Peptides against a protein of PDB entry 2AZE. Designs and how they scored, part 64

Target 1, 148 residues: chain A of PDB entry 2AZE
Amino acid sequence: AQECQNLEVERQRRLERIKQKQSQLQELILQQIAFKNLVQRNRHAEQQASRPPPPNSVIHLPFIIVNTSKKTVIDCSISNDKFEYLFNFDNTFEIHDDIEVLKRMGMACGLESGSCSAEDLKMARSLVPKALEPYVTEMAQGTVGGVF
Target 2, 101 residues: chain B of PDB entry 2AZE
Amino acid sequence: GRLEGLTQDLRQLQESEQQLDHLMNICTTQLRLLSEDTDSQRLAYVTCQDLRSIADPAEQMVMVIKAPPETQLQAVDSSENFQISLKSKQGPIDVFLCPEE

## One batch from the design tools (peptide; made by RFdiffusion4, then SolubleMPNN)

Design b1_p14_1_s2 (from b1_p14_1 with S2K T5I K10A)
Fold by OpenDDE base, seed 1:
Structure b1_p14_1_s2 (fold): chain B 148 residues (1-148), chain C 101 residues (1-101), chain A 14 residues (1-14)
Amino acid sequence: as target 1 above (148 residues)
Amino acid sequence: as target 2 above (101 residues)
Amino acid sequence: MKSYISSSNATFTL
């Protein structure tokens, strides 16, 4: 009886670990798709323009963005060496990392919310190794979560 | 019996986790290859137009932060204080605004 | 991966 109880505890532990890894894998897949899609988009754009964009017109990854109302008053204090910044806002703000920005740009093909058209899914599948394609399909269907 | 059933469950979960680990390794490898590819990194950028598409500068100010690795960002949100602090250990931080047009 | 809306204190590593 005690041995069975110990194994049941271990089973729950492993199930939870698998669930956590599934979440991590999904995020890794989304990152891969978003990055490759972004690179592909920009490569095509530069080919069409027959030139790269001006250096100061683009923002290379990684980056963070902060957005707030244009009416928000912002006070900024910067250290002499620019190692330290302090921003004070008189109202709410939002912070987004580059991955979140890419998702909102549609670079993850709507896979992050399971909102993929047939074309979106085709694109997503084309941007991952063959071994990951079934998992991409499961993500698009919202069927990820079961133990396999 | 019950013991045998639980033992079988654990073996199945082990196999499932091994499959999951394999897929994760594939993903991690792909991301590493992207990070090591010079052309990919050159093309890994967004534009201010991209940012405007997700945060309308007519209503929202969009500030971009370029910071070295291991930079710490602390956000404080209260009725008394709305604050962002950045502390870098490896170099200067660059902050700029995306223009409205 | 990470996003923040003014709702609580948070610390991130970039």
Scores: peptide ipSAE 0.122, ipTM 0.899, DockQ to the pose 0.848
Fold by OpenDDE base, seed 5:
Structure b1_p14_1_s2 (fold): chain B 148 residues (1-148), chain C 101 residues (1-101), chain A 14 residues (1-14)
Amino acid sequence: as target 1 above (148 residues)
Amino acid sequence: as target 2 above (101 residues)
Amino acid sequence: MKSYISSSNATFTL
């Protein structure tokens, strides 16, 4: 009885660990797709324009964005060496990392929400190694979560 | 019996985790290669138009923060105020405002 | 990290 109980505890621990790893893998896949898709988009755009964009017209990864209502009053304090910033807002704000931005731009092909068209799924699959394609398919179907 | 069943389950879970680890290794390798590819890094950018597409500057103010690695960011919501604190150890922090179109 | 709203306090490293 005690042995079985111990094994049950271990089983549950392993199940939770696998679940966590699945979540991590999904995020990694989304990052890979988003990055590659972004690079591909920009490469194509630069080829069409026959030149790269002006340096000050683009924001290279990595970055963070903060957005708030345009009506929000923001006070900013900056150290003289710019090592320290302090922002005070009079209302709520949102913070998004670059990956989240890319997702909202559609760079992850809607895979993050399982909202992929056939074309989206095709694109997503094309941006990962063959070994990851089945997992991408499962993500698109919303069927990830089972034990392999 | 019960013990045998549990033992078998654990073996199966181990196999599943190994498969998962393999996939993660593949994925992390790909991400590493991307990070090491100069051309990819050069092309890894967004535009103000991209940012406007997800947060309209007509209604939202959008700030962009570019900070060195290991920069600490603290966001606070208190009854006193709403606050973001940035502290870098590696170098200067750049903050930009995304202009309206 | 992903997205945070000011109502959800967060401390993280960039």
Scores: peptide ipSAE 0.053, ipTM 0.893, DockQ to the pose 0.862
Fold by OpenDDE base, seed 3:
Structure b1_p14_1_s2 (fold): chain B 148 residues (1-148), chain C 101 residues (1-101), chain A 14 residues (1-14)
Amino acid sequence: as target 1 above (148 residues)
Amino acid sequence: as target 2 above (101 residues)
Amino acid sequence: MKSYISSSNATFTL
């Protein structure tokens, strides 16, 4: 009885750890897909243009974006060494990291929301190593939650 | 009995975790390879058009922040205070404004 | 609208 109780405690510990790792793995897969898809898009675009874009016309990762109504008044204070910034707004704002931006751009193929067309899924699979393809398929089907 | 069943379950969970660890290692390796590839990093960018698709500067102001690693970002969004504070420990912070089209 | 209080030019337009 006591031995069984000890094993059940260990079982629960392992289940929770697996659940945590599943979440981490899904995010890592989405990041990989998004990054590779972005790079692929830009490579193709530059090939078509036969040159890279002007240096100051693009924003390289990593970055954060802040958006607010254009009517919002913003006071910006910057330290002399540019180590410190303070922004005061008179209305609400939104903050998004680069990964969220890439997802909203469709770079993760809708896999993040389980909204993958057949073409989206094909693209997603093509951007991961072979060993990860089954997991990508499970993510699209919403069947990842189990222990495998 | 119950003991044998639990023992079997633990073995199965161990195998499952090992599979996850392997897949995670593959993912992290791929991401590191991307970060170490000069051409990939050169191509890891978004455009103003991309950002306009997320938040149209015709209706919203879009600000881009590029800060060194471990920069502290403090944000307050309430009726009494709307503020963002950035404090870098490793270098200067760059801020970009997306123009309207 | 934006008000800048800075000892340097640290804001760039893309």
Scores: peptide ipSAE 0.026, ipTM 0.885, DockQ to the pose 0.037
Fold by OpenDDE base, seed 4:
Structure b1_p14_1_s2 (fold): chain B 148 residues (1-148), chain C 101 residues (1-101), chain A 14 residues (1-14)
Amino acid sequence: as target 1 above (148 residues)
Amino acid sequence: as target 2 above (101 residues)
Amino acid sequence: MKSYISSSNATFTL
């Protein structure tokens, strides 16, 4: 009886660990898709323009963005060496990392929310190694979560 | 019996986790390759138009922060305090404002 | 103690 109880505890531990890794894998897949999709978009755009964009017109990864109402008053203090910044707002703000920005741009093909069309899914699958395609399909269907 | 069933479950879970680890390794490898490819990194950028599509500067102020690795970010968003603190150890922090269209 | 300046001196517009 005690042996079975111990194994049941271990079983639950492993299930939880697998669940965590599934979430991590999904995020990694989304990152990969988003990055590759961004790169190919920009490559195509530059080819069509026959030139890269002006350096001051683009923001290279990595970055974060902070947005707030245009009416929000912001007090910004910067150290002389620019190693330290302090921002004080009089109202709420939002912070987004570059991955979140890419997702909202549609670079993850809507896979992050299960809102991908057939074309979106095709694009997403084309941006991952063959071994990951089944998992991408499962993500699109919302069927990820089972033990395989 | 119960013991045999649990033992089998654990073996299956181990195999599942190994498969998961393998897929994660593939993903990590792909991301690493992207980070090491100079052409990909050159093309890994967003535009002002992209940012406007996320938060329109006509209604929202959009600030872009580029900071060296290991930069500490502290944010407080409460009824009593709205603050962001940045502290870099490896170099200067760059801040850009997305212009209104 | 660190000295600070206004963000206007180090903030750039794209």
Scores: peptide ipSAE 0.027, ipTM 0.885, DockQ to the pose 0.036

Design b1_p14_1_s3 (from b1_p14_1, 4 letters changed)
Fold by OpenDDE base, seed 2:
Structure b1_p14_1_s3 (fold): chain B 148 residues (1-148), chain C 101 residues (1-101), chain A 14 residues (1-14)
Amino acid sequence: as target 1 above (148 residues)
Amino acid sequence: as target 2 above (101 residues)
Amino acid sequence: MHHYVSSSNATFTL
């Protein structure tokens, strides 16, 4: 009885670990797709324009964005060496990292929400190694767990 | 019996986890390759147009933060306190506003 | 990762 109990505890531990790894893998896949798709988009755009964009017109990864109402008053304190910043707002704000920006741009092909079209899914599959394609398919269907 | 069943379940879970680890290794390898590829890094950018597409500049102010790795960001967003603190260890932080046009 | 921080404290490392 005690042995069975111990094994059941271990089973639950492993299930939780697997669940965590599934989430991590999904995020990694989304990052990979988003990055590759972004690079592909920009490469194509530069080829069509026959030149890169002006240097000051682009923001290279990594970055963070903060958005708030244009009516929000922001007080900013900056150290002399610009190592420290303090922003005080009079209203709520949002913070988004570059990956979330890419997702909102559609660079992850809607896979992040399981709401991708057939073309989106095709693109997503094309941006990952063959071994990951079944997992991408399951992500799109919301049926993760069948590939292992 | 139950013991045998649990033992088998654990073996199956171990196998599943190993497969999962394998997929994760593949994925992390791809991300590393992207990080090390100069051309990819050169092309890893968004434009102000991109940012305008996800945050309506007519209603929202968009601030961009370029900070070195390991920069600490602390945020408080409550009814009584709205604050962001940035502390870099590696170098200066660059902050700028995304133009509306 | 991304964060909508309303009604919370959050700490991130870039």
Scores: peptide ipSAE 0.028, ipTM 0.885, DockQ to the pose 0.762
Fold by OpenDDE base, seed 4:
Structure b1_p14_1_s3 (fold): chain B 148 residues (1-148), chain C 101 residues (1-101), chain A 14 residues (1-14)
Amino acid sequence: as target 1 above (148 residues)
Amino acid sequence: as target 2 above (101 residues)
Amino acid sequence: MHHYVSSSNATFTL
């Protein structure tokens, strides 16, 4: 029946939208965990040192990093007001946002790659509100693909 | 019949999406709270040591970009063009190199 | 040692 066909199309549309939102939620959870874990790490480090780090030794979020071979030639054009930059490279480069950097630092507890130890999972759960703990567990198990 | 089943499925999917929206709202709220907390923001930093662990300046040049919110970054990485363009409307952009040591 | 990988064309908003 045509009506059933229409509903099946709508069903698929909704499933796809839900899948997209699941991906967005997972990223938000990872960000939250990474940020809170970073803050905790630094708080502990400063307490142990009994002082904050030198101002020029740290990079506060947000930031982006660009890396390329030391052999890469980079031409840079900067506006007088420093509002505009143009970089030209003679070879390939990598760009990483702060969240990706935090993930690679382990601040997301390996949850992003399915490499959570028991301790990692414990940490991850402790850094989210109670309502999100089941979802964190599902992420660690790779079972978030289901419908609620 | 099939129609009733599909109708029920759609209702269930709507409920599932609402649950997702709720969880997302919780997450965004937590992130906002972090952004509004002065002490958290003070402690939200990485070190050059952290960056060296991601891309060792002994082998790679590491450039850090600090830019105001809503700054646009466009990157092109093709066989013929390797380019990064930055444009801010809310203030100056700061770019610096991560030292090896 | 990290492997060098080419970045994809992308647009970021800070």
Scores: peptide ipSAE 0.025, ipTM 0.883, DockQ to the pose 0.395
Fold by OpenDDE base, seed 1:
Structure b1_p14_1_s3 (fold): chain B 148 residues (1-148), chain C 101 residues (1-101), chain A 14 residues (1-14)
Amino acid sequence: as target 1 above (148 residues)
Amino acid sequence: as target 2 above (101 residues)
Amino acid sequence: MHHYVSSSNATFTL
């Protein structure tokens, strides 16, 4: 029947939308954990040192990282007002945003890859509101989306 | 029948999506609170040591880009062109190299 | 995770 077919289409649409939202939520959770963990780390470090780091020794979020071989020749053109930059490389390069950097630093506790130790998971849970803790657990177990 | 079953499925999916939306709202609220907290923002930094830990400057040059919001970044990789273009609308872009140890 | 290598053209907004 046409009506049933229409509902099947709607069902599939909703399933896909839910899947997309699950992905978005997982990323948001990882960002939250990473940010809070970073702040916590730095707060502790500054307390131990009894002073903040030198201003020019730190890079505040947000930022982008570009890396390439030291042998890569880079030509840079900059506008007078520094609103425009053009970099030309003679070889390949990589671009990483700050969130990716934080993940690689372990700030997301390995949750992004499902490689959480018990201690990592404990830390991750402690950095989110209670309502999100079950979802963090599911992420660590790789069981998110098991309903479908 | 089949119609009733599908209708029930849609209601269940609606409930699931509503729960998901609720969790997302909680999460976005937390992120917003972090962005509004001056102390958190002051402490939201990495060091060159951190960057060295993930991209060894002994072998790699590490360039840091600090750009205003809404800055456009275009990256091109072709046989004749390896390029990054940055265009800001809201202010100057700052670029610097992460020093070695 | 977002990871970009120069193997493809991409546009980002900061």
Scores: peptide ipSAE 0.026, ipTM 0.886, DockQ to the pose 0.769; fails the geometry check
Fold by OpenDDE base, seed 3:
Parts: structure tokens; sequence; C-alpha cells
Structure b1_p14_1_s3 (fold): chain B 148 residues (1-148), chain C 101 residues (1-101), chain A 14 residues (1-14)
């Protein structure tokens, strides 16, 4: 009885750990897909243009964006060394990291929301190592962790 | 029996976790390789057009923040205060606006 | 970090 109890505790511990790792893995996969897709898009665009974009016309990762209504009044204080910034808004704002931006751009192929067409899924699979393709498929089908 | 069933479950979970660890290692390796590849890093950018597609400057002001690693961002939202504070320890922070056009 | 919509406090490390 005691041995069974110990094993049940261990089982639960492992299940929780696996669940956490699944979440982490899914995010890592999405990041990989998004980054590779972005790079691929830009490479193709530069090839078509036969030149890279002007250096000051693009925003390299990493970054974050803040957006608010154009009517929002913003006060900004900056330290002399530019190590510190303080922004005060008179209304609500949104913050998005670069990964979120890439997802909204469709760089993760809609895999993040399970809204993945056949073409999107094909693209997603092509952007990961072969070993990850089955997991990408499971993500698209919503069957990740079905064995648990 | 119950013991045998639990033992089998644990073995299956061990195998599953081992597989996950392997896949995670593959992912982290790929991301590291991307970060170390000069050409990939050169191409890892978005345009103002991209940003306009998710937050149109015609309606929204879009601010871009580029900060060194370990920069702290604090966002405060209350009925009386809407605030963002940035504090870097490793270098200057660059903030600029995405143009409407 | 992920998406933040102004309605709560959040802390991010860049």
Amino acid sequence: as target 1 above (148 residues)
Amino acid sequence: as target 2 above (101 residues)
Amino acid sequence: MHHYVSSSNATFTL
C-alpha cells in the first residue's frame, strides 16, 4: 500500500512536470517557426529587390512595441545616459514583445491559435527539424499530450 | 494489479518526458544556431509596414523600444496612473516612433 | 513575456 502511494505521488509529479515541459516546448517551436519564417521572408524580399533595405528602415530583433491611441498624451522623462525612461500616459496602452508581433504577422503560421491551414501547416513543418514535425502536426490538430 | 499498473504508467511517463527533453534540446539548439548565424541575425527584422499591420499608426501611436538584455520594464495601470518605466543596467535604451507613412 | 493590454500591472525583462 505504501509503495503504491509513493508511486502515485511520483506519477502526479511527473505528469505536472511533463505538462510544463509541453508548454515550454510549444513556445520554443513557435519561436523557431516565427524566426525562420521571418528570415525567409526577408531573404526573399531582398532578393527580389536585389538589395538590402536601408539600415534605418528596419527594426532588428529583439524589440518591444508600445501602442496607444494617437490622442493619448505621453510625457517622457529620460536620464542623461539613456539608461532610464519614464513614460506617463493619460490613457490605456498596449505592450507587445517581438514574438507577439511575429505571431500577429502570421509568422507562426497560425499554429499558436490552432488556426492552421494545410498550407500553413506545410510551411510550419518545413521550418523545423524533422524530429519536430510530428509535434507540430499534433499542435495543429490539438492533440498534444493526448497520451496523458 | 495496482502496483503493476502504476509501474507501467511511470515507465510510460519516463519515456514521454525523455522524448520531450530531446525535442526541447533540439529546439534550443536550433534557436542558438539562429542567434549565432550572422546572416540570420541580419535578416531578423521587421519593417514599419509590419508594425502598421498590427497597430496602424493612422489610429495608434507605435513606439519601438530596443534595450539591452536584462533591462527592466515596469508597466503600471491604475485608475489614476498609466505608466511605463524602463531601467537598463547594461547600456542605453533606444526608443523611437514608427512613422505613420 | 507576451501581450500586455493596459488594465493591470506587469513586469518584463527585455
Scores: peptide ipSAE 0.029, ipTM 0.888, DockQ to the pose 0.860

Design b1_p14_1_s4 (from b1_p14_1 with S3H K10A)
Fold by OpenDDE base, seed 3:
Structure b1_p14_1_s4 (fold): chain B 148 residues (1-148), chain C 101 residues (1-101), chain A 14 residues (1-14)
Amino acid sequence: as target 1 above (148 residues)
Amino acid sequence: as target 2 above (101 residues)
Amino acid sequence: MSHYTSSSNATFTL
């Protein structure tokens, strides 16, 4: 009885750890797809233009964006060494990291929301190593939650 | 009995975790390869047009923050306080605006 | 489509 209880505790510990790793893996897959898709898009665009874009016309990863109404007044205080910034707004704002931006751009093929067309899924699969393709399929189907 | 059943379950969970660890290792390896590839990093960018598709500067102001790793970001968004504080430990922070067009 | 860096003690009204 005591031995069974100990094993049940261990079982729960392992289940929780697996659940955590599943979440981490899904995010890693989405990041990989988004990054590779972005690079592929830009490579194709530069090939068509036969040159890279002007240096100050693009924003390289990593970055964060802040957006607010154009009517919002923002006061910005910057330290002399630019190590410290303070922004005061007179209205609400939104913050998005680069990964969220890429997702909203469709770089993750809608896989993040389980909203993948057949073409989206095909693209997503093409951007991961063969070993990850089954997991990408499960993500699209919403069947990842189980232990495999 | 119950003991044998639990033992079998634990073995199955161990195998499942090993599979996850393997897949995670593949993912992290791929991401590291991307970070180490000069051409990939050169191409890892978005445009102002991309950002306009997310938050249209015709209606919203879009500010871009490029900060060194481990920069602290503190945000307060309430009726009494709307504030963002950035504190870098490893170098200067760059902040710029995206134009409307 | 160049970007404009913010200035110290700037006020943005855009």
Scores: peptide ipSAE 0.028, ipTM 0.884, DockQ to the pose 0.039
Fold by OpenDDE base, seed 4:
Structure b1_p14_1_s4 (fold): chain B 148 residues (1-148), chain C 101 residues (1-101), chain A 14 residues (1-14)
Amino acid sequence: as target 1 above (148 residues)
Amino acid sequence: as target 2 above (101 residues)
Amino acid sequence: MSHYTSSSNATFTL
């Protein structure tokens, strides 16, 4: 009886660990798709323009975005060496990392919400190694979560 | 019996986790390769137009922060305090405002 | 420390 109890505890521990890793894998896949999709978009755009964009017109990863109402008053204190910043707002704000920005741009092909068209899914699958394609398909179908 | 069933479950879970680890390793490898490819990194950028599509500067103020690795970010968004603090240890922090279209 | 208050005349680079 005690032996079975110990194994049941271990079973549950492993199940929880697997669930955590599944979430991590999904995020890694989305990051990979988003990055590769962004790169190919920009590569194509530069080829069509036959030039890179002006340096001051683009923001290279990594970055974060802070947005707030245009009416929000922001006080910013900056150290002389620019190592330290302090922003005070008089109203709420939002913070987004670069991955979130890419997702909202559609760079993850809507896979993040399981709302991808057939073309989106095709694109997503084309941006990952062959071994990951089945998992991408499962993500699109919303069927990820089981133990495999 | 119950013991045999649990033993089998644990073996299956171990195999499943190994498969999961393998897939994660593949993903991590791909991301690493991307980060190490200079051409890919050159092309890993967004435009002001992209940012406007996320938050229209006509209605929203959009601030871009580029900070060195390991920069500490602290944010408070409460009814009494709205604050963001940044502290870098590796170099200066760059902050830009996304202009209106 | 330098200080900036948001305004309609904000520069692109802070």
Scores: peptide ipSAE 0.027, ipTM 0.885, DockQ to the pose 0.038
Fold by OpenDDE base, seed 5:
Structure b1_p14_1_s4 (fold): chain B 148 residues (1-148), chain C 101 residues (1-101), chain A 14 residues (1-14)
Amino acid sequence: as target 1 above (148 residues)
Amino acid sequence: as target 2 above (101 residues)
Amino acid sequence: MSHYTSSSNATFTL
């Protein structure tokens, strides 16, 4: 009885660990797709324009976005060496990392929400190694979560 | 018996985890390769148009923060206080505003 | 003590 109980505890621990790893893998896949898709988009755009964009017109990854109402008053204090910043707002704000921005841009092909068209899924699959394609398919179908 | 069943379950879970680890290794390798590819890094950027597509500067102020690795970020968003604090240990922090279209 | 500059415009416009 005690042995069975111990194994049940271990089983549950392993199940939780697998679940966590699945979540991590999904995020990694989304990042890979988003990055590659972004690079591909920009490469194509630069080829069409026959030149890269002006340096001050783009933001390279990594970055963080902060947005707030245009009516929000912001006080910014900066150290002389720019190592420290302090922003005080008079109203609420939002913070987004670059990955979230890419997702909202559609760079992850809607895979993050399982909202993929056939074309989106095709694109997503094309941006990952063959071994990951089945997992991408499962993500698109919303069927990830089972034991392999 | 139950013991045998549990033992078998654990073996199956181990196999499943190994498969998962393999996939993660593949994925992390791809991400590493991307990070090491100069051309990819050069092309890993967003534009003001991209940012406007997710947050309209006509209604929202969009601020971009580029900070060195390991920069400490502290944010408070409550009815009492609205604050963001950034502290870098490895270099200067750059802050940009996305212009209105 | 750290020296700080307070400014709402201490940012760069893209």
Scores: peptide ipSAE 0.029, ipTM 0.886, DockQ to the pose 0.037
Fold by OpenDDE base, seed 1:
Structure b1_p14_1_s4 (fold): chain B 148 residues (1-148), chain C 101 residues (1-101), chain A 14 residues (1-14)
Amino acid sequence: as target 1 above (148 residues)
Amino acid sequence: as target 2 above (101 residues)
Amino acid sequence: MSHYTSSSNATFTL
């Protein structure tokens, strides 16, 4: 009886670990798709323009963005060496990392919310190794989560 | 019996986790290869137009922060304090404003 | 000690 109880505890532990890894894998897949899609987009754009964009017109990864109302008053304190910044706002702000920006740009093909068209899914599948394609399909269907 | 059933369940979960680990390794490898590819990194950028598409600069100020690795970011967003602090250990932090047009 | 400059109108244009 005690041995069975111990194994049941272990079973729950493993199930939880698997669930956590599934979440991590999904995020990694989204990152891969978003990144490859971004690179592909920019490559095509530069080919069409027959030139790269001006260096100061683009923002290379990684980055974060902060947005707030244009009416928000911002006080900025900067150290002499620019190693330290302090921003004080008189109203709320939002922070977004580059991954979230890419998702909002549609670079993850709507896979992050399971909102994929047939074309989106085709694109998403094309941007991952063959071994990951079934998982991408499951993500698009919202069927990820079951123990396999 | 019950013991045999639980033992079988654990073996199945082990196999499932091994499959999951394999997929994660594949994915991590792909991301690493992309990070090591010079051409991919050159093309890994967004434009101000991209940022305007997700945060309208007509209504919102959009500030971009380029910080070295291991930079500490602390944010407070409450009725009493609205603050962002950045502390870098590896170099200067670059901040720029996305133009409205 | 770190030294700071403060500006309420700081802009960082690309």
Scores: peptide ipSAE 0.029, ipTM 0.884, DockQ to the pose 0.037

